# Ledger of designs, part 184: peptides against a protein of PDB entry 3PUK

Target 1, 227 residues: chain A of PDB entry 3PUK
Amino acid sequence: ERGLKSVVWRKIKTAVFDDCRKEGEWKIMLLDEFTTKLLSSCCKMTDLLEEGITVIENIYKNREPVRQMKALYFISPTPKSVDCFLRDFGSKSEKKYKAAYIYFTDFCPDSLFNKIKASCSKSIRRCKEINISFIPQESQVYTLDVPDAFYYCYSPDPSNASRKEVVMEAMAEQIVTVCATLDENPGVRYKSKPLDNASKLAQLVEKKLEDYYKIDEKGLIKGKTQS

## One batch from the design tools (peptide; made by RFdiffusion4, then SolubleMPNN)

Design b2_p23_6_s2 (from b2_p23_6, 11 letters changed)
Fold by OpenDDE base, seed 1:
Structure b2_p23_6_s2 (fold): chain B 227 residues (1-227), chain A 23 residues (1-23)
Amino acid sequence: as target 1 above (227 residues)
Amino acid sequence: SNDFENQYKKLKEFNEKIKEEEE
């Protein structure tokens, strides 16, 4: 019954928790808005405890230093989340935690990555991207996290055309991350209406899927899965 | 695609550097 949720959890468990797990070690986990929603949708606190997480903290909130513990940052690659991380480790004299493991839910822009590298490289033990940018709702249902998607996609104002494209791109990217998470390469089906939003999105998804599987993380070309 | 590959490459390099520093 928890098909998608279980898949997402398994992905997180493997990509994040198993990756940084050390025997006998507990970590503090830092979450942002998106990852809070993500984890809440696919796991319980008890699950996190089993993975060696003792405390969950909101990255945006003021937190007391726990200098003897390592921190697991499971966050989105946004300026806001990155800035919060940098505040935790940017000062040589006032590190919040012993060390950091960073796992981004999506591709981290070079600008942000470079900022992290320049400021906090000595404190970072891991930095990875796991490509989960969606919220599972039901067994096969997910929600895209694209702000104002509806507004821009259906705005009649030509001035919003550029933003519409950005939103469509973001949506397509998230759909691809779902497919990647599920290890599926679905055939894209849509009602053929030239120049409509659905067609545009489908084309973007198709292109991104093609690119993804051509240059798969494992270098494997996967065939299309009939959906 | 190039941007993606480049980012992954950079990330990989970064992680490798971190590992080397820990050793």
Scores: peptide ipSAE 0.022, ipTM 0.485, DockQ to the pose 0.575
Fold by OpenDDE base, seed 5:
Structure b2_p23_6_s2 (fold): chain B 227 residues (1-227), chain A 23 residues (1-23)
Amino acid sequence: as target 1 above (227 residues)
Amino acid sequence: SNDFENQYKKLKEFNEKIKEEEE
């Protein structure tokens, strides 16, 4: 079945679980708010057990150390999630887990990446960015995780202009992650609106798609496809 | 394009260093 949920699960399985899988080894998986919702939308606990996950923990909560086990961090590239990770491994004496595998749901900003590299590099066994910054709702429906997107995009208040740009960029990035997950390079279409938000978003998506496929993991450049 | 490329390069370099340290 080619439902969006199954595609998302397949992407996570191949990009995350298969990447760090070791026979006979169990890991603790750390999730943030977004990845909790994401996994809940596309898999069951039994699926995670089959992938070698023994326990799922919330990265934001205070957790007891399990020093003998490796940790799989599947988190969004946000300051909050990164800070929580850093707390787990920031001190040699206070390592909560044996080692860390980090998988970001999207591109990690250089500032955050550098912060991780500077403080916790010795504890990290793997660090990857995957393109899965969306939540599947139905077979062909997904939800973007962009807070207050509607409000800022359609706000008549000029003071929100800067925030609008940030929101638009975030939306564009997430749309690109959907395309990447589906292995599609769409010809972007939009309806013109008075505020021209759709056209701006389309332009951002097109630009980001071009950039993504230029540097994709397989080195493949695909032509525009029907969306 | 430079932003994505730079991030990708940095990530590759980081992963390579990690592998070297594990050996």
Scores: peptide ipSAE 0.022, ipTM 0.505, DockQ to the pose 0.751
Fold by OpenDDE base, seed 3:
Structure b2_p23_6_s2 (fold): chain B 227 residues (1-227), chain A 23 residues (1-23)
Amino acid sequence: as target 1 above (227 residues)
Amino acid sequence: SNDFENQYKKLKEFNEKIKEEEE
């Protein structure tokens, strides 16, 4: 359990905090329901202070403007969270903060992204997807932070087969780590194709989840890809 | 450091390539 929490924290530190950190600069961090749970499971407030976060706020609540400070949004790509962000920086309201750094936990739909782009692009200094959510909204394919994953997974060169397995294993491990840290056993959704990459990854995830929770394979909920 | 639009565009393109191959 401690090991899993450490891995999740390291991922967030690298993908979010190290990415936007500036020496001597403090930020306000905005969280939603999912990211609140995630961070609370793997870090303490003192850890966040060390990363340059002075205050944590709930994105859903009304907040007082702090116009001299930049804001770090670590949120899920949902209409609710995005709407709250738009209230903070949209053209119809006064900006609550100096600028925004946005880190989405999953794939952000184009519809939501376009809304953000149309209303507050000038206020955004950074926008990234870190893909730490298990259930994607628009895609059943995961894009985790695994170097060269795309190349090896789709390479026709047989010499890359061993490396493909390694990256698949790494991806599966990351997914399971998040689930375990959050004490969740979500359903695995995938669509099989000729390359069968999605199916292979799903199988690895299922196996690892089974091992972790000591449950039989029938205990895992499988979902079909919506088509 | 690339601007916001360029950074996100690259990410989206990458994700779309993966999506297209799996669908």
Scores: peptide ipSAE 0.021, ipTM 0.413, DockQ to the pose 0.037
Fold by OpenDDE base, seed 4:
Structure b2_p23_6_s2 (fold): chain B 227 residues (1-227), chain A 23 residues (1-23)
Amino acid sequence: as target 1 above (227 residues)
Amino acid sequence: SNDFENQYKKLKEFNEKIKEEEE
């Protein structure tokens, strides 16, 4: 089943492509590691062509300027991806593209946002955050973009406790983005593990869900639903 | 963690500014 893939694609189509689409206009799309995997999981190149994307480029790689075309950056809000963007537009002489549309897959820290605003604002036509930080595999299965999550969560080494907490928080954030994408406020259920990692993660998710729905765009608190 | 509400406010303001500059 491809239910989750379809949902993710619909989200991207609505939040990204429909938002910046102009009739007859083609864009170059810049992707990072995560968004490459994400799009690969939920669409085909033909789908992107239909959305007005002519070429896909890796943001981390050196690229030749295409100054007559606008660029669509669909990237994670990381220093690495942001730095690559800044190199593309940081100077007039080094401007790679005509203009930029930026869509972050998650919350962009103020430090990064301010850096972009200060240096490249004139080149930016749109800047948005969308909540999509997971890779759909099956209709109801996704993979979180949290490096080394398994290692730290299940490490018996107490020296990893701090890192474990950071990883769990990151996982919780991404789970919340999944819920947001699905427009659901799930009742969190889990199977207990020996280290009680599932319980801790569940608690983090619950707290973050509460915060999210309290301050969502609609200003609505949704009841718990089945997910 | 950063406050999403504040961040989105900033984003909205930024986008509005961009829009104004384009008009």
Scores: peptide ipSAE 0.021, ipTM 0.497, DockQ to the pose 0.545

Design b2_p23_6_s3 (from b2_p23_6, 13 letters changed)
Fold by OpenDDE base, seed 4:
Structure b2_p23_6_s3 (fold): chain B 227 residues (1-227), chain A 23 residues (1-23)
Amino acid sequence: as target 1 above (227 residues)
Amino acid sequence: MDDLENQYKKLKEFNEEIKKEEE
């Protein structure tokens, strides 16, 4: 049962690889912690080779320049990942690669985006957000990239209420990215628990889904479906 | 909603700028 994995791979293939693919051209792909896990969950190295990726590098690690090759950055829009990118292209004399294609797994904050634009615009050939912020495990199962979600959501300590809200917000956002990936606007269903976390999360998801599908990439409004 | 719309606009504009520079 690898339905979701296949969907995710297809999404990445079409949104990332097909978007920047040039016949006969090989690229170096830069990954961060999340995208490493993501790709490992839905593809093999042979798949990446077929898509024109010659080598995979960790964006956080020191890397030798390969100035004759273009780089594909498939990364999360975090300060850490963005800073690593900026170091690769911040100086003309110290450019690690020939050019960069940037694909973010989620919405890039304006602050980070502006920083990239201001410092590395000339080195960038493409910048896109693909909205995949989850790890597929089974055909219909995924893991959210929200650290300590379980702890804060189920903590009986009232002092964690603020953090709980932040975590739930992040979870809701990622669930929306799953729906976007699956091209579905689902009716949200849940089982209530004593702390009513499921209900709160469901409300957040519903709200975010509504907003997303009102202004999606296609400019379409989709009706509710069953997921 | 406004943030999402603005984000798409920014990305679109940026990619258009990139395209123009390459041409």
Scores: peptide ipSAE 0.288, ipTM 0.809, DockQ to the pose 0.587
Fold by OpenDDE base, seed 1:
Parts: sequence; structure tokens; C-alpha cells
Structure b2_p23_6_s3 (fold): chain B 227 residues (1-227), chain A 23 residues (1-23)
Amino acid sequence: as target 1 above (227 residues)
Amino acid sequence: MDDLENQYKKLKEFNEEIKKEEE
């Protein structure tokens, strides 16, 4: 009945909670802006309690140390979120929690990853990318989180061309994460527009889908499906 | 494709290192 919301929740449950679950252990979960919205869209607090989460904290806020508990960081791979994590574990004397499990919603850039490894490796028990970079709305509806997408995509100013490409790339990436979450390799369809933005986006999605299914988490090649 | 493969590789290696440190 919940469609995409249910699928997203199932993915998070399997990829995050089941991955770090230990019998009798409760964790504090740290969320950023995106993952707060994501979880709010597909689960309830009671669901999180069932998964061994006792408290949810905002990673951006000042928090009191709970040094006896392990922390589950479910965050986006952004400089802001990573910096907050690093502050929690960057100093031996100032560690907020006992240890950290990190789950990124998308591919973590090497620059950020290297920064984490260099400063906090001893505090980390798990680091994983789960590739969920969208918000489920309805059964088959999702919202992309790409700032200023409209402005850059429809701007007639040539100076924005490079930014338009970046935005299109980001949108395509998020669409691919939806497909990955749904375990689908759909044929891409679009409505043609005068500015040909839809065509460009479709091409990017097709390319990324092809790459993804050639090399997926299981190393399997999947054929195209209809959706 | 190369980027995706590289991402999986780096995380795999890191998690292996973490596991070894815990043992």
C-alpha cells in the first residue's frame, strides 16, 4: 500500500539496521537534514525503536556525550555532515560516543572519505554507502533534492551552462538511486520540451543506469525492465 | 563504471581494515 515508502524503509532496514544490529544493544542515531526528511517520510519512531534505536539526535546540534553508547550515523556525504561527525570523534578526550557506524546515503567523495580515515578510523566500526538520495512521497512518487534545479535548467544565461550540467548530473544520479532502491532497470521515457532538458536528463539517466547495472553491489548485470 | 567500482573497492578495503583492528 505504501509502495515506494515501503520499499525505501525495507532498504534502510536491511542495509542499515540489520547491518549493525547486535543483540541487546541500543544505539543513538544521528541524522542530518536529508536523512531526517527521509526517515520521516517512510517510518515512525516506533519503527526505529524496534530496530534498536533509543534516541535520535540531529548531527548539526550540540549534543551531550553518551560515551557508553555506540552511535549510528545515517547521513549524507556532505562536508557539513562529515565535519559534524569528525567533531564527535576527532579528539580522544572529546569523543561523544563509544563508537560509530556510518551509513552514507550516497557515494562519499574521496576527499571526505580520506578525511574520515585520517582522523577517526579507530572509532569507526562500519562504513557503508546505501545509495538512497530521494524522498518518497507516494506509492510511485519521489522528490529529488537538487537545489535551484529549475533556475539553472531554464536559465537562458550562457554563464549558467556549467552549473546546469552539474544540476542535471545530480538529478540523474538521484533518479538512478531510486531505480537501485526499487531494483529496477527501466526504460527511460520523457516528455519532450522546447529546451530539450528532458532529453538531456534522460540520456544521463540511461547512461548511469547502464553503468550501475553493469557493476552493481552484487556484480550482476541486469537487463532492462519496463516501468 | 570505473567510479562505481572504485567506490565499492575503497569501502570494502576500509571495512576490512576496521575488522582487523577490532580482532
Scores: peptide ipSAE 0.274, ipTM 0.801, DockQ to the pose 0.614
Fold by OpenDDE base, seed 5:
Structure b2_p23_6_s3 (fold): chain B 227 residues (1-227), chain A 23 residues (1-23)
Amino acid sequence: as target 1 above (227 residues)
Amino acid sequence: MDDLENQYKKLKEFNEEIKKEEE
């Protein structure tokens, strides 16, 4: 009940499936690389069937049109995933599906959002950000999806400083999504290292947590908790 | 904070527009 996997599933169920659920209606669900891993980590196909998903498809692959069915896009807000979505609905005459419900795992950049709005707004029935950018491994263990995080954080090359900052920002965002999912506002603790990456990351997390809870979906402000 | 507020605002507005188009 308190396992991270179950918490993540409940979040997805509430934020995604319950949000677009219609009795008697089946949808096709489109997943990208991240969301495939995410769902695989916290649910079974039978669970998805219960939520009205008939089949799951990879957004990156060529797919046959199913024009009579609505599609649920559960994808990361990346150029690659967004471009694949746009290919499905970019042409008025060749829409892959009847309509689209889009749920992003994280904040969608304005550039991508504007691109979607400009090209296929009429095909969209819902667009929401659910802020789940991590993979639950165990009850209290999760992994971050930040490419080359280790390489850049520990790179001795000063030319990678800018990239390191980007990576740390991404990590901080994902940690905040974990906290949001668990409904916790932790007092951040870290072990200092010579490179002080942990300290920098902690500061980023604290700042982002403060921002998040100030404008929480429930309008709740929580004090710091132990975690 | 401004960035987060903007994100919520744009999505809210967009979903409201979608709702109007469906009616």
Scores: peptide ipSAE 0.255, ipTM 0.792, DockQ to the pose 0.620
Fold by OpenDDE base, seed 3:
Structure b2_p23_6_s3 (fold): chain B 227 residues (1-227), chain A 23 residues (1-23)
Amino acid sequence: as target 1 above (227 residues)
Amino acid sequence: MDDLENQYKKLKEFNEEIKKEEE
């Protein structure tokens, strides 16, 4: 029933918690809106405690400093989340925690990344992108986090064509992250629709999958599998 | 392909810098 959820949790455990874990060390974990939903979908608080997380805090809220504790930021690479991080470490007087481990759910734009480096580099102990930009719903079902996807994808208005393409690109990228999480390069299956949305999305996914598996983190090329 | 490679390189370099600064 929770096949995909288990895979997602295993990915987070390996990519985030195992990456920054130190024996006997507890951390405060900061979450944003998306990562709150993500973790809620695939783990329990007890699981997080086992991974060395003492408390979970909302990055958007005002928080009391805990200067003796290191902070684990598991957040989306958005201006809002990054700005909140910068408030925590942007000045010496405003440093809320001892140091920061940052794990982004997706590719961080250079603009945001450079802003972080310029302001808070000395406070950062780790920065990674783990590429999990979806919410697992069921064993083999997930929800993409693409705003207004339904509206633009199904809009018959030609004036929305450019936005539709942007949305499809974002969806394709997130689907690829799902495949990466599952460690699969699946053959894409779809049904044709009058607006040809399914075929366009499939083509984008296939292209991105090919690109992704040419140069993965391990430098390995994987063949297509059945899904 | 180029974007993924660039992102990987960027983060790798940054983490290497972090490690050097901490040592």
Scores: peptide ipSAE 0.258, ipTM 0.796, DockQ to the pose 0.571

Design b2_p23_6_s4 (from b2_p23_6, 13 letters changed)
Fold by OpenDDE base, seed 5:
Structure b2_p23_6_s4 (fold): chain B 227 residues (1-227), chain A 23 residues (1-23)
Amino acid sequence: as target 1 above (227 residues)
Amino acid sequence: SMELERQAKKLREFNEEIKKLEE
């Protein structure tokens, strides 16, 4: 069985690098906080070199222009990352790179997408959404990207109840995405804690898994697996 | 893909919910 890291790398290779590959062409790759962690978890610099990446840059940092090279943006669809991208291409006179290929790790909200479209559409050669919103830690261990999950899940403040539900929904969705990526339909197991958050999350995951496999790409309902 | 479309829908719903909470 291929570990989660290998699966994630294969997904990135196919969805991102193969999608924009040109023979003999090198690109600069721009990463944000999430994608830096993501790539670090599943590949080495040598792997990126093989995919035509010459340099990796942090999107949040002020960078020197390399106007003769195209840039590959592998970033999360957040206002912060998008704003940094817009700084690179928003001005006609101050474009940092020749052109941009943008790959979002998740669905890009219409508001952000429209902002990009309005500002620098002519500089964008590709804009694609992929579905990788988790970081593989081990063969079957991953970290979810849910902001403030700890705070809201463990908050005793009743005023945060609605936010807690939203966070749990997001976590459940990401778990289902992992299962889909691994082509698994697991029997959900959990260790209950005093707030019973694990039980609630498990129920959400089970429900979403059922929904997913009813409408999956193959139209198949798979049996439960262990994961 | 069907998967991406489904995820997109769910994420839109999520964002809408967040927006409502911020309001």
Scores: peptide ipSAE 0.034, ipTM 0.443, DockQ to the pose 0.061
Fold by OpenDDE base, seed 2:
Structure b2_p23_6_s4 (fold): chain B 227 residues (1-227), chain A 23 residues (1-23)
Amino acid sequence: as target 1 above (227 residues)
Amino acid sequence: SMELERQAKKLREFNEEIKKLEE
């Protein structure tokens, strides 16, 4: 029943915690809305303690400086989360923490990445994208986190067409992250809807899956699997 | 431990705040 949760946790442990772990060192971990839900779905606070996290903080809130401690930012690559990070390290005299390790749940757009690099590069010891953009619910069930997805996808307003495409792209990317996490290339199945959103999304997923396996780190091309 | 309980509480509080924002 917890198969997907365990897989996600193992991925986070290896990609994030093991990547920045230093013996005897404790870190403050900064989370946003998505990563809070993500971690709460697949681990306990005791698990985080075992990984060297002394305290977790909400990145969106004003926080008191703890200048002697390093911070682990596990956040989504959104303007909101990035802006909060930049507030913590944007000024040399007003740094909230000693240094930062940043782990994005998905691909960080170049615009955001460049903004970070330009303003805070000296404070960052690690910046990595780990490609986990879904919430595990059950062994084979997950939830996507795309703001206003329902509104834009099902809006009858044609002015939202461009936004709809962006949302669908984001959804497709998140679905691909599930496949990558599970190391699967599933056949995509969907029910047709009046707006044909499901079909379009399926096509995007298929395209992204192909791209992923062509350029993956292992250089492996996998066939379609049952899902 | 007291420290563990404190940290767990912080996590719960954070989650509750997020839930409130979703309502």
Scores: peptide ipSAE 0.011, ipTM 0.325, DockQ to the pose 0.017; fails the geometry check
Fold by OpenDDE base, seed 4:
Structure b2_p23_6_s4 (fold): chain B 227 residues (1-227), chain A 23 residues (1-23)
Amino acid sequence: as target 1 above (227 residues)
Amino acid sequence: SMELERQAKKLREFNEEIKKLEE
């Protein structure tokens, strides 16, 4: 299938695996909750083996040291995931792996970046940010990783209004990352519901897309495309 | 938006810093 899953896999292959690949070298890959779901949605274990990954480990779990092997961290830029990484490399005596390659699924906040830099810079061979903050479900369907999105968006409680806005902003940001990944400037379509949440989200996405393409890395303004 | 512009700027700065670390 040449759908969204294939595109996402190709992006990960190029941005992550090809970036750190060394001939004949095997790595341990560390995943968090989001990246586990992401990779599970677009690849098989056999695909990872072909990319030089011997085993995958959950970053949140206690793991045995494999000090002779390098580790590939494909994780979200969250305090929880970063803290787990720091536990692996924060102390010279507690280094679990030979070295680290870090790939974040989104922009890493300065506070987290500085913390990593201060503690583990000598152990890090690569540190990159890739813009993949969504999970492909079908050829043209993806799931946003926004906790409690359904609850807040559809809650009739007015006390949740502020949280609803935050959730919508987060969703809009993730949709923009999809567009960036696909290199598309799509028209936004939606089905309106009684609460008109879809319409509000669509407006946010359209606004953010416009801003994104005006200030993208390539400095190119793209017209609307079909995607 | 101003926020998106700020994020883009920060990303560029971050990438530059990472490049220095990789050297």
Scores: peptide ipSAE 0.033, ipTM 0.422, DockQ to the pose 0.408; fails the geometry check
Fold by OpenDDE base, seed 3:
Structure b2_p23_6_s4 (fold): chain B 227 residues (1-227), chain A 23 residues (1-23)
Amino acid sequence: as target 1 above (227 residues)
Amino acid sequence: SMELERQAKKLREFNEEIKKLEE
């Protein structure tokens, strides 16, 4: 496997599977659109079986109850995914699974969290936020989860300048997340032509990387790595 | 993973801002 895919898998294994693992216990795993793509990019079904997952289900689809099994929800913190979860546990008589472990791929807004808490807190054994919001393509290539990034970055309309800046910031933050996942402080390299977008993004990334490694978890300042 | 969580939060905030601009 390519390097980035292995790193992402290791992150998921540590943050999700190891966190809720119980010896001899199998779980049903529920995925949404993003996490389906994410897992498909970095693991096989056999890998998931080794982690105690018996079957994968799409959270958006109607599913038959399996009341004797616990469910692992690995989902994005979106209203759509949360609503689907709530349908699974919102009624005592219609609870689809024995209990739930929830792992969000990003910070869950308080509004959504409170909605979950109010309706089915007793069914939830774990609710954790992790930081995996990208999909690995190659060893050092990934896709960013930033809405309409292409459109705004390459828009010739000056009226989109503010939107472009927001997108650039979001992209830069996500790149820093990737670097953190890889434990790297890369020297930023880019091709500037024909537009200045690459240069702007590079500057943002460099700044954010500097800030990140200045105050990391261990208080260490890492030198630039080649990537 | 405190720093990683912080980065995720920032990304979320920016994404939300983008959505607001699109409304």
Scores: peptide ipSAE 0.034, ipTM 0.473, DockQ to the pose 0.057

